Peptides against a protein of PDB entry 7SID. Designs and how they scored, part 99

Target 1, 151 residues: chain A of PDB entry 7SID
Amino acid sequence: LHMYLMLLKELPGEEYPLPMEDVLELLKPLSNVCSLYRRDQDVCKTILNHVLHVVKNLGQSNMDSENTRDAQGQFLTVIGAFWHLTKERKYIFSVRMALVNCLKTLLEADPYSKWAILNVMGKDFPVNEVFTQFLADNHHQVRMLAAESIN

## One batch from the design tools (peptide; made by RFdiffusion4, then SolubleMPNN)

Design b2_p23_5_s3 (from b2_p23_5, 9 letters changed)
Fold by OpenDDE base, seed 1:
Structure b2_p23_5_s3 (fold): chain B 151 residues (1-151), chain A 23 residues (1-23)
Amino acid sequence: as target 1 above (151 residues)
Amino acid sequence: MAEERRREREEKLEKEQQDFLNA
């Protein structure tokens, strides 16, 4: 886990995107890692904070590539799972904060939700619609963070 | 061929997500 988290943390920013092939390799174990630690709030928070770098890389990539679609799909699958579990009230506010930051970054990369669509249990949820739900979050800091993204 | 690849990706992702949600 620690080695994987370090790799996620060391990803370059949007100015120097990684080749999509490298992004794909990095994303392969992500779902399994999240699954193993889904009940650990601190680990989930850390993972969500680190995958922000992945979003930045995805946003700079050519969207016409099959590899890009694959990478986007793998990433969105994990985000969709976190969102679903959040709706089931499985995560504390700090994890939800990290998730909102991920969604915010997705909206910055894809304001019209062309590819930023969460598929959960066969149903599609555009990130912009998902994001607005956090405006009504029970925790004031989560609501504030969500509101900042819209203004 | 492209359609088959897409279906395979979707099925794989669905399974991974389900495993995550059921963990």
Scores: peptide ipSAE 0.606, ipTM 0.908, DockQ to the pose 0.936
Fold by OpenDDE base, seed 4:
Structure b2_p23_5_s3 (fold): chain B 151 residues (1-151), chain A 23 residues (1-23)
Amino acid sequence: as target 1 above (151 residues)
Amino acid sequence: MAEERRREREEKLEKEQQDFLNA
C-alpha cells in the first residue's frame, strides 16, 4: 500500500502530464486498493488527496484516445463509488473534504461535465450536479470548501 | 470490434465498482 501511495503522490502535475499509458498502469490497481481499505478513513483520505494529480493528467489528454477513455472510466468509477458511499454516510468529513477537492479539480478540467460523469449502478450523474450536493453537507468545513470552489 | 472493446471495458468497470461497493 505505501509503495502504491508513494507512486500516486509522485505523479507529475498539470505542467508535465504523464503519457496516458503510464496513467493507466497507475489506475489499474486503484479500485482494488480502495476496496480493501474502504473502511479506513485515513487511507481513503490519503488516496483521494493523491489522485488529484490524476485528474490534472486526464484533463490534458486527447479525449478521443481509447486510452484516455479507459483511464477516465477507471478513475470515475472509483470516484463514483466514493460518492455513493458518502451518500450512505460511510465517510467522515475529512474524507468528504478530499472528495470535494477531487470533484473541484474535475470541474476545473471539465466545467460542463462532458466527460466528468459518475456512473453508479448503471445511472449517470454529471459531476457539476453531484458537486452542488456538498453545498448542503452536514459539516461546515465541507460546505465552505464546496462554496469556495464555485466562487 | 470497437463496440466489443467498449463493452468489455464497461463490464470490467461495472464489476470493479460492484466489488468496491460490496466490500
Scores: peptide ipSAE 0.605, ipTM 0.908, DockQ to the pose 0.918
Fold by OpenDDE base, seed 2:
Structure b2_p23_5_s3 (fold): chain B 151 residues (1-151), chain A 23 residues (1-23)
Amino acid sequence: as target 1 above (151 residues)
Amino acid sequence: MAEERRREREEKLEKEQQDFLNA
């Protein structure tokens, strides 16, 4: 876990995106790692904070390739799972804030949710629709974070 | 071939998500 998290943390910024093939390789173990630590709030928060770099890399890619679609799909699958578990009240506010930051970054890259769509149990949920739900979050800091993202 | 690859990706993602939700 530590090595993987460090790798995610050290990803280049959006100005210097990795090749999509490399991003894809980094995403492959993500779901498994999240599954193993889904009940650890601190680890989940850390993961979500680190995958922000992945979102930035995905957003900088204008390539319409199979690898791009695959990478987007793998990432969105994980985010969708976190969102679903959030609705089931499995995560504390700090994890939800990290999730909101991920969603915010997605919206910056795809404001109209052309590709940023969460699929959970066979149903599609556009990120712009999902994001607005956090405006009504039970925790004031989460609401504020969501609200400030609307400029 | 393209449709097959797409289906395979979707099935993989569905399984991974289900595993996550059931963990």
Scores: peptide ipSAE 0.606, ipTM 0.908, DockQ to the pose 0.950
Fold by OpenDDE base, seed 5:
Structure b2_p23_5_s3 (fold): chain B 151 residues (1-151), chain A 23 residues (1-23)
Amino acid sequence: as target 1 above (151 residues)
Amino acid sequence: MAEERRREREEKLEKEQQDFLNA
């Protein structure tokens, strides 16, 4: 876990996009890691904070490429799972804040949710629709973060 | 070929997400 988190942490920002091949390699184990630690709030928070760079990289890529679609799918699958579990009240506010930041970054790259769509259990949920739900979050800091993210 | 690859990816992602949600 620590080695993997270190790799995620050192992802370059939007200014320095990763080759899509590298993004794919980093995303491959992500779902498994999240599954193993889904009940560890601190680990989930850390993972979500680190994968912010993945969104930044994906947003700069050609969404029509095979590799981009693959990477996008893998990432959105994980985010969708986090969102679903959030709705089931499985995560504390700090994890939800990290998730909101991920969703914010997705909206920055895709404001109209053309590709930023969470598919959960066969149903599609556009990120802009999902994001709106956090405006009514029970925790004030989450609401505030969501509110500033749409303006 | 593209259709087959897409189907395989979708099936993989569905399984991974289900594993996550049921972990």
Scores: peptide ipSAE 0.605, ipTM 0.908, DockQ to the pose 0.936

Design b2_p23_5_s4 (from b2_p23_5, 12 letters changed)
Fold by OpenDDE base, seed 1:
Structure b2_p23_5_s4 (fold): chain B 151 residues (1-151), chain A 23 residues (1-23)
Amino acid sequence: as target 1 above (151 residues)
Amino acid sequence: SKEEREEKIKKELEEKQQKFLNS
């Protein structure tokens, strides 16, 4: 786990994106890692914080690439799962804060949700729609973070 | 074909997500 998390943390940002092939290889095991530690709030928070770098790389990619769509799919699968479990009240506010930051970054990269669509249990949920739900979050700091992201 | 590969990826992603949600 720690080695994998270090790799995610050290990913370059928006300025110098990685080749999509490398991003894809890093994302493939992500769902399995999240599954193993889904009940550990601290690990989930850490994962969500680290994948922010991945979002920045995905936003700079060519949408016409098959690997790009695959990488986006790998990432959105995980985010969709976190969102679904959040709706089931499985995560504390700090994890939800990290998730909102991921969604915010997605909206910055794809404001019209052309590719940023969460598919959960066979249904599509555009990130635009998903993000607005956090404006009504039970925790004050989550609502504030979501509100700041709308402006 | 490209379509077959995309369908395969879609199926794998659905399985991954289901495992995550049911773990």
Scores: peptide ipSAE 0.640, ipTM 0.923, DockQ to the pose 0.932
Fold by OpenDDE base, seed 2:
Structure b2_p23_5_s4 (fold): chain B 151 residues (1-151), chain A 23 residues (1-23)
Amino acid sequence: as target 1 above (151 residues)
Amino acid sequence: SKEEREEKIKKELEEKQQKFLNS
């Protein structure tokens, strides 16, 4: 786990994106890792914080590439699962904060949710629509973070 | 074909997500 998390954390910034093929290979195990540690709030928070770097890489790539779509799918699958479990009240506020940051970054890369669409159980949820739900989060810090992203 | 590959990926992602949600 720690080695994998380190790889996620050490991803190059927006100015120096990795080849999409490399990003894809890094994302393929992500869902499994999240699944194994789904009930560990601290690990989930850490994962969500680290995958912020992935969003930056995805936003700088050619959206017409099959590998890009695959990589986006790998990432959005995980985010969608976290969002779904959040709605089921499985995560504490600190994890939700990290999730909101991911969604914020997605919106910055794709403001109109052209590709940033969460698919959960066969239903599509555009990130811009999902994001607004956190304005009504039960925790004040989550609401504030979401509100700051709108302004 | 491209379409077949994309469909395969879609199914794999659905399976991954389901595993995550049911873990």
Scores: peptide ipSAE 0.640, ipTM 0.924, DockQ to the pose 0.893
Fold by OpenDDE base, seed 4:
Structure b2_p23_5_s4 (fold): chain B 151 residues (1-151), chain A 23 residues (1-23)
Amino acid sequence: as target 1 above (151 residues)
Amino acid sequence: SKEEREEKIKKELEEKQQKFLNS
């Protein structure tokens, strides 16, 4: 886990994106790691904080590439799962804060949710619609973070 | 084919997500 988290943390930002093949390689194990630690709030928060860099890379990629679509799919699958479990009240506010930051970054990269669409159990949920739900979060810091992200 | 590969990826992603959600 520590080595994997280190790799995620070292992922370059928007200025110097990695080749999509490398991004995809890093994302493929992500779902499995999240699955193993889904009940560990601290690990989930850390993972979500680190994958912020992935969004920046995905936003600078060629959307017509098969690897790009695959990488987007790998990432969105995980985010969709976190969102779904959040709706089931499985995560504390600090994890939800990290998730909102991910969604914020997605909206910055794709404001109209052209590719940023969460598919959960066969249904599509555009991130711009998903994001507004956090404006009504039970925790004030989550609401505030969501609100400042829109403004 | 390209379509077959994309469908395979889609199926794998669905399986990954279900595993995550059911852990």
Scores: peptide ipSAE 0.639, ipTM 0.923, DockQ to the pose 0.929
Fold by OpenDDE base, seed 5:
Structure b2_p23_5_s4 (fold): chain B 151 residues (1-151), chain A 23 residues (1-23)
Amino acid sequence: as target 1 above (151 residues)
Amino acid sequence: SKEEREEKIKKELEEKQQKFLNS
């Protein structure tokens, strides 16, 4: 886990995008790692904070390639799962904060949710619609962070 | 084909997500 998290942490941001092939390889095991630690709030928070860089990389890539769509799918699968479990009240505010940051970055890269669509249990949920739910979050810091992202 | 590859990836992602949700 530590080595994988280190790789995620060291992923460069928007100014220094990685080749999509490298991003994809990094994302492939992500769902499995999240699954193993889904009940560990600290690990989930850390993962979500680290994958923030992935969104920045995805947003700067050519969205027409198969690898790009695959990478987007790998990432959105995980985000969709985190969102779904959040709705089921499985995560504390610090994890929800990290998730909102991911969604915020997605909206910055894709404000009209052309590709940023969460598919959960066969249903599509555009991130711009999903994001508005956090404006009514029970925790004030989550609401504040969500509000900052819209204006 | 391209469509077959994309369908395969879609199924794999669905399986991954289901595993995550049920873990």
Scores: peptide ipSAE 0.639, ipTM 0.923, DockQ to the pose 0.927

Design b2_p23_6_s1 (from b2_p23_6, 10 letters changed)
Fold by OpenDDE base, seed 4:
Order: sequence, then C-alpha cells, then structure tokens
Structure b2_p23_6_s1 (fold): chain B 151 residues (1-151), chain A 23 residues (1-23)
Amino acid sequence: as target 1 above (151 residues)
Amino acid sequence: SEERREEIEKKLKEEQEKILNAP
C-alpha cells in the first residue's frame, strides 16, 4: 500500500502529463486498494488526495482514444464508489473534503461534464450535478470548500 | 471495437462492485 501511495503521490501533474499507457498501469491496482481499505478513513483520504494528479493528467489527454476512455472510466469508477459510500454516510468530513477536491479538479478539466460522469449501479451522475450536493454537506468545512470551488 | 468497449464496461462494473461490497 505505502509503495503504491508513494507512486501516486509522485505522479506528474498537468505540467508534465504522462502517456496514457502509464496512467492506465497506475490505475490498475487502484480499485483493489480502495476495496481493501474502504473502511479506513485515513487511507481513503490519502488515496483521494493523491489521485488528484491523475485527474490533471486525464484532463490533458486525447478523449478520443480507447486508452483515455479506459483510464477515465477506471478513475471515475473509484470516484463513483467513494461518492456512493459518502451518500451512505460512510466517510467523515476529511474524506469528503478530499473527494470535493477531486470533483473540483474534474470540473476544472471538464466543466460541462462531457466525460466526467459518475456511473453507479447503472445510473449516470454528471460531476457538475454531484458537486452541487456538497454545498449542502452537514460539515461546514465541506460546504465552504465546495463553495470556494465553484468560484 | 464494440466488443472491447463492452468488456471494459463489464470490468469497470465488477471493479466498482468490489469496492461497494467490500467488507
């Protein structure tokens, strides 16, 4: 886990986008790691904070390629899961804040949610729609972060 | 291809389910 998290942390951002093939390799273990540590708030927060770099890379990619769609799909699968579990009140505010940051970054890359769509249990939820829900979060810091992210 | 796309979507669904249903 720690080695993987370190790898995620050191991923270059939008300034130095990685080849999509490399992004895919990095994303492959992600869902498994998330499933293993879904109940660990600290690990989930760390994962969400580190995958911000992935979002930045995805925003600079060619959306028409199969690899790009695959990478986007793998990432959004995890985000969708975290969002769903958030709705089920499984995560504390610090994890939700990290999730909001991910969603913020997604919106910056895809303001109109052309590809940033969370699919959970067969239903599609555009990130711009999902994001607005955090404006009404029970924790003030989450609400504030969400509000700041809109501007 | 359509076949490849369906395969990817199936895998993504399975991966998400693993997260959602993990202990």
Scores: peptide ipSAE 0.642, ipTM 0.920, DockQ to the pose 0.919
Fold by OpenDDE base, seed 1:
Structure b2_p23_6_s1 (fold): chain B 151 residues (1-151), chain A 23 residues (1-23)
Amino acid sequence: as target 1 above (151 residues)
Amino acid sequence: SEERREEIEKKLKEEQEKILNAP
């Protein structure tokens, strides 16, 4: 786990995008790691903070390639799961804040949700629609973070 | 191909279900 998290943390950002093939290799174990530690708030927060680099990398890639769609799918699968578990009130405010930051970064890369769409249990949820829900979060810091991201 | 896309979507669904239903 720690080695994998370190790799996620050190992923080059927007300025130095990796080949999509390398991004795919990095994303392959992500869902498994999330499934193993979904009840660990600290690990989930760390994962969400580190995958911010993945979003930045994806935003600089060729969006028309099969590998790009696959990488986007791998990433959005995890984000969709975290969002769903958030709806079920499984995560504390610090994890939700990390998720909001991920969604904010997604909107920066895809402001009209052309590809940034969360599919959960066969239903599609555009990220711009999902993001606005955090404006009504029960925790004041989450609401503030969501509000400042829109303004 | 469409077949490949369907295969990927199926895999992604299974991966997400593992996260949502993990003990």
Scores: peptide ipSAE 0.641, ipTM 0.920, DockQ to the pose 0.912
Fold by OpenDDE base, seed 5:
Structure b2_p23_6_s1 (fold): chain B 151 residues (1-151), chain A 23 residues (1-23)
Amino acid sequence: as target 1 above (151 residues)
Amino acid sequence: SEERREEIEKKLKEEQEKILNAP
C-alpha cells in the first residue's frame, strides 16, 4: 500500500502531464486498493488526495483516444464508488472534502460533464449534478469547499 | 473496437462492485 500511495503522490500534475499509458498503469491496482481499505477513512482520504493529479492529466489528453477513455473509466469507477458510499454515510467529513476536491478538479476539466459522468449500479450521474449535492452537506467545511468551487 | 469497449465496461462494473461490496 505505502509503495503504491507513494507512486500516486509523485504523479506529475498539470505542469508536466504523464503519458496516458503511464496513467493507466497507475490506475490498474487502484480499485483493488480501494476495496481493501474502503473502511479506513485515512487511507481513503489519502487516495482521493493523490488521485487529484490523475484528473489533471486526463483533462489535458486527447479525449478521443482509447487509452484516455479507458483511464477515464477506471478513475470514474473509483470516484463513483466513493460517492455512492458517501451517500450511504460511510465517510467522515475529511474524506468528503477530498472527494469534493476531486469533483472540483473534474469540473474544471469538464465543466459540462461531457465525459465526467459517474456510473453507479448501471445509472449515470453527471458530476456537475453530483457536485451540487455537496452544497447541502451536513458539515460546514464541506459546504464551504463546494461553494468555493462554483463561485 | 466495440467489442473491446464492452469488455472494458464489463470489467469496470466488476471492479466497482468489488469496492461497493467489500467487507
Scores: peptide ipSAE 0.642, ipTM 0.920, DockQ to the pose 0.910
Fold by OpenDDE base, seed 3:
Structure b2_p23_6_s1 (fold): chain B 151 residues (1-151), chain A 23 residues (1-23)
Amino acid sequence: as target 1 above (151 residues)
Amino acid sequence: SEERREEIEKKLKEEQEKILNAP
């Protein structure tokens, strides 16, 4: 786990995007790691903070390539799971803060949710609609962070 | 191809279920 998290942390941002093939290799173990540690708040927070760089890479890539769609799918699968578990009140505010940051970054790259759509149990949820739910979050810091993106 | 897309979507669904149903 720690070795994998270290690799995610060292990903470059949008100014120096990785080849999509490398992004895919890093994303392959992600869902398995999330499943093993879904109840560990600290690990989930760390994962969400580190995958911010992945979002930045995805937003600058050619959206018409198969690799880009695959990478987007793998990433959105995990984000969708975290969002669903958030709705079930499984995560504390610090994890929700990290999730909001991921969603904000997605909206910057895709403000109309053309590709940034969360599919959970066969139903589609555009990120721009999902994001508005955090404006009514129970924790004031989460509400404030969400409000910053629309002001 | 469309076949490859369907395969990927199936895999993604299975991976998400693992997260949602994990102990």
Scores: peptide ipSAE 0.641, ipTM 0.920, DockQ to the pose 0.899

Design b2_p23_6_s2 (from b2_p23_6, 11 letters changed)
Fold by OpenDDE base, seed 3:
Structure b2_p23_6_s2 (fold): chain B 151 residues (1-151), chain A 23 residues (1-23)
Amino acid sequence: as target 1 above (151 residues)
Amino acid sequence: SEKRKKEREEKLKKEQEKILNAP
């Protein structure tokens, strides 16, 4: 786990995007790691903070590329799972803060949710609609963070 | 292709279920 998290931490930002092939290799183990540590708040927070760089890479890529679609799918699958578990009140505010940051970054790249759509249990949820739910979050810092993206 | 799209969607569904149903 720690070795994988270290690799995610060292991902370059928006200024220096990775080839999509490299992004895919990093995303392959992600769902398994999330599955193993879904109940560990610290690990989940760390994962969400690190995958912010993945979002930035995905936003600058060619949307018509097969690799881009695959990478987007793998990433959104994990985000969708975290969002669903958040709705089930499984995560503390610090994890939700990290999730909101991911969603904010997605909205910057895709403000109309053309590709940023969470599919959970066969249903589609555009990120722009999902994001509005955090404006009513129980924790004031989460609400404030969500509101900053609109104002 | 539609075939590859369906295969990806099925794979992603299974991966997500693993997360959602993990102990």
Scores: peptide ipSAE 0.686, ipTM 0.938, DockQ to the pose 0.887
Fold by OpenDDE base, seed 1:
Structure b2_p23_6_s2 (fold): chain B 151 residues (1-151), chain A 23 residues (1-23)
Amino acid sequence: as target 1 above (151 residues)
Amino acid sequence: SEKRKKEREEKLKKEQEKILNAP
């Protein structure tokens, strides 16, 4: 786990995007790691904070390739899972804040949700629609973070 | 390819279910 998290942390940002093939290799273990540690709030927060770099890489890639679609799909699958578990009140505010930051970064890369669509249990949820739900979050810091992201 | 798209979607569905239904 720690080695994988270190790799995620050191991923270059949008200024130095990795080849999509490398991004795919990095994303392969992600769903498994999330499944193993979904109940650990600290690990989930750390994962969400580190995958911000992945979002930046995806936003700067060629969106027309099959590899891009695969990478986007694998990433959005994990984000969709975290969002669903958030709706089920499984995560504390600090994890939700990390998720909001991920969604914010997705909106910056895809403001009209052309590809940034969360599919959960066979239903599609555009990220711009999902993001607005955090304006009504029970925790004031989450609401504030969501609000400043829109302004 | 519609076949490849379907295969990808099925794979992603299974991966997401692992997270949602993990012990």
Scores: peptide ipSAE 0.686, ipTM 0.938, DockQ to the pose 0.868
Fold by OpenDDE base, seed 5:
Structure b2_p23_6_s2 (fold): chain B 151 residues (1-151), chain A 23 residues (1-23)
Amino acid sequence: as target 1 above (151 residues)
Amino acid sequence: SEKRKKEREEKLKKEQEKILNAP
């Protein structure tokens, strides 16, 4: 786990985008790691904070390539899972904060949710619609973070 | 291709289920 998290942490941001092939390699074990540690709030927070760099890379890539679609799919699958578990009240505010930051970054890259769509249990949820739900979050810091992203 | 798209979607579905159904 620590080795993988270290790799995610060291992923370059928007200024130095990685080749999509490298992004895909980093995303491959992500779902497995999330499944193993879904009940660990600190690990989930750390994962969500680190995958912010992935969103930045995805937003600058050619969206028409197969590799981009694959990377988007793998990433959105994990985000969709975390969102669903959030709806089930499985995560504390700090994890939800990290998730909102991911969604914020997605909206910056895709404001109209053309590709940023969460599919959960066969149903599609555009990120722009998902994001608005956090404006009514029970925790004030989550609401504030969500509000800052809109204005 | 549509075949590869479907295969990708099925793979992603299974991966997501692992997270959602994890103990």
Scores: peptide ipSAE 0.686, ipTM 0.938, DockQ to the pose 0.902
Fold by OpenDDE base, seed 2:
Structure b2_p23_6_s2 (fold): chain B 151 residues (1-151), chain A 23 residues (1-23)
Amino acid sequence: as target 1 above (151 residues)
Amino acid sequence: SEKRKKEREEKLKKEQEKILNAP
């Protein structure tokens, strides 16, 4: 786990996007890691914070290739799962804040949710619609964070 | 390819279910 998290943390920023093939390799273990540690709030928070770098890389992709679609799909699958579990009140505010940051970054990359669509249990949820739900979050800091993206 | 698209979607579904249903 720690080695994987380290790899995610050390991803280059927006200035140096990784080849999509490398992004795919990094995303392969992600769902498994999330499955194993979904009950660990700290690990989930850390994962969400680190995958922000993945979002940045995906947002800079100017190619509509199969690899891009695969990478986006794998990433959105995990985000969708975390969002669903959030709705089931499985995560504390700190994890939700990390999720909001991910969604915010997605909206910056795809404001009209052309590809940023969460599919959960066969239903599609555009990120722009999902994001607005956090404006009504029970925790003050989560609401504030969500509101900052609009102003 | 529609076949590849379907395969990808099925894979993603299984991966997500693993997260959602993990003990």
Scores: peptide ipSAE 0.686, ipTM 0.938, DockQ to the pose 0.906

Design b2_p23_6_s3 (from b2_p23_6, 11 letters changed)
Fold by OpenDDE base, seed 1:
Structure b2_p23_6_s3 (fold): chain B 151 residues (1-151), chain A 23 residues (1-23)
Amino acid sequence: as target 1 above (151 residues)
Amino acid sequence: SEERKKKREEELKKKQEEILNAP
């Protein structure tokens, strides 16, 4: 786990995008790691904070390649799962804040949700629609963070 | 290929279910 998290943390941002093949290889184990530690709030927060770099990298890539679509799918699968578990009230505010930051970064990369669509249990949810739900979050800091992202 | 797309979607569905249903 620690080695994998280190790799995620050190991933270059939007200024220095990696080849999509490398990004894809990094994302493939992500769902498995999330499944193993889904009940650990600290690990989930750390994962969400580190994948911010992945979002930035995806946003600067060629969106027409098969590898790009695959990488986007791998990433959105995990984000969709975290969002669903958030709706089920499985995560504390600090994890939800980290998720909002991920969604904010996705909106910056894809403001019209052309590819940033969360599919959960066979249903599609555009990120711009999902993001607005956090404006009504029970925790004031989450609401504030969401509001700052819109303004 | 539509077949490859379908296969990828099924794999991602399984991965997501593993996260949602993990012990």
Scores: peptide ipSAE 0.696, ipTM 0.940, DockQ to the pose 0.904
Fold by OpenDDE base, seed 5:
Structure b2_p23_6_s3 (fold): chain B 151 residues (1-151), chain A 23 residues (1-23)
Amino acid sequence: as target 1 above (151 residues)
Amino acid sequence: SEERKKKREEELKKKQEEILNAP
């Protein structure tokens, strides 16, 4: 776990995007890691904070279309799962904050949710619609963070 | 191909289910 998290943390941001092939390789084991630690709030928070760098790469890539779609799919699968578990009240506010930051970054990259669509249990949920739900979050800091993203 | 796309979607579905159903 620590080695994997270290790799995620070291992902370059928007200024120095990684090749999509490298991003994809890092995302492939992500779902497995999430499944192993889904009940650990600190690990989930850390994962969500680290994958912020991935979102920046996904939004800027115009090359390698197939790998881009695959990488987007890998990422959205995990985000969709975390969102669903959030709806089931499985995560504390700090994890929800990290999730909102991910969704915020997605909206910046894809404001109209052309590709940023969460598929959960066979149903599609555009991120722009999902994001608005956090405006009514029970925790004030989550609501504030969500509101800052819209205005 | 459409077949490859469908296969990828099925794999992603399984991955998501593993997260949702994990102990």
Scores: peptide ipSAE 0.695, ipTM 0.940, DockQ to the pose 0.905
Fold by OpenDDE base, seed 3:
Structure b2_p23_6_s3 (fold): chain B 151 residues (1-151), chain A 23 residues (1-23)
Amino acid sequence: as target 1 above (151 residues)
Amino acid sequence: SEERKKKREEELKKKQEEILNAP
């Protein structure tokens, strides 16, 4: 786990995007790691903070690329799972804060949710609609963070 | 291809289910 998280941490930001092939290789094991540590709040927070760089890479890539679509799918699968578990009240506010940051970054890259759509249990949820739910979060810091993206 | 797309979607569905159903 620690070795994998270290690799995610070292991902370059928006200014220096990785080849999509490399991003995809890092994303493929991500769902398995999330499955193993879904109940560990600290690990989940760390994962969400690290994948922010992945979102920035995905937003600048060629949307018509097969690898881009695959990478987007791998990423959105995990985000969708975290969002669903959030709705089930499985995550504390610090994890939800990290999730909102991911969603904010997605909205910046895709404000109309053309590709940023969460599919959970066969249903599609555009990120722009998902994001509005955090405006009513029980924790004030989560609400404030969500509101900053709109104002 | 559409077949490849369907296969990828099925794989992603399984991956997500593993997260949602993990102990």
Scores: peptide ipSAE 0.695, ipTM 0.940, DockQ to the pose 0.896
Fold by OpenDDE base, seed 2:
Structure b2_p23_6_s3 (fold): chain B 151 residues (1-151), chain A 23 residues (1-23)
Amino acid sequence: as target 1 above (151 residues)
Amino acid sequence: SEERKKKREEELKKKQEEILNAP
């Protein structure tokens, strides 16, 4: 786990994007890691914070490539799962804040949710619609963080 | 191809289910 998290943390930002093939290889184990540690709030928070770098890489990629679509799918699968579990009240506010940051970054990269669409249990949820739900979050800091993206 | 797309979608579905249903 720690080695994997280190790799995620050390991902270059949008200033120096990785080849999409490399991004894809890093994302392949992500769902498995999330499955193993979904009950660990700290690990989930850490994962969400680290995958912010992935979003930045995805935003600069060629959207028409197969590897880009695959990488986006791998990433959105995890985000969708965390969002669903959030709706089931499985995550504390600190994890939700990390998720909001991910969604915010996605919106910056794809404001109209052309590719940033969460598919959960066979249903599609555009990130722009998902994001607005956090404006009504039970925790003050989560609401404030969500509101910052609008102002 | 459509076949590859379908395969990817199925794999992603399984991966997500593992997260959602993990003990």
Scores: peptide ipSAE 0.696, ipTM 0.940, DockQ to the pose 0.908

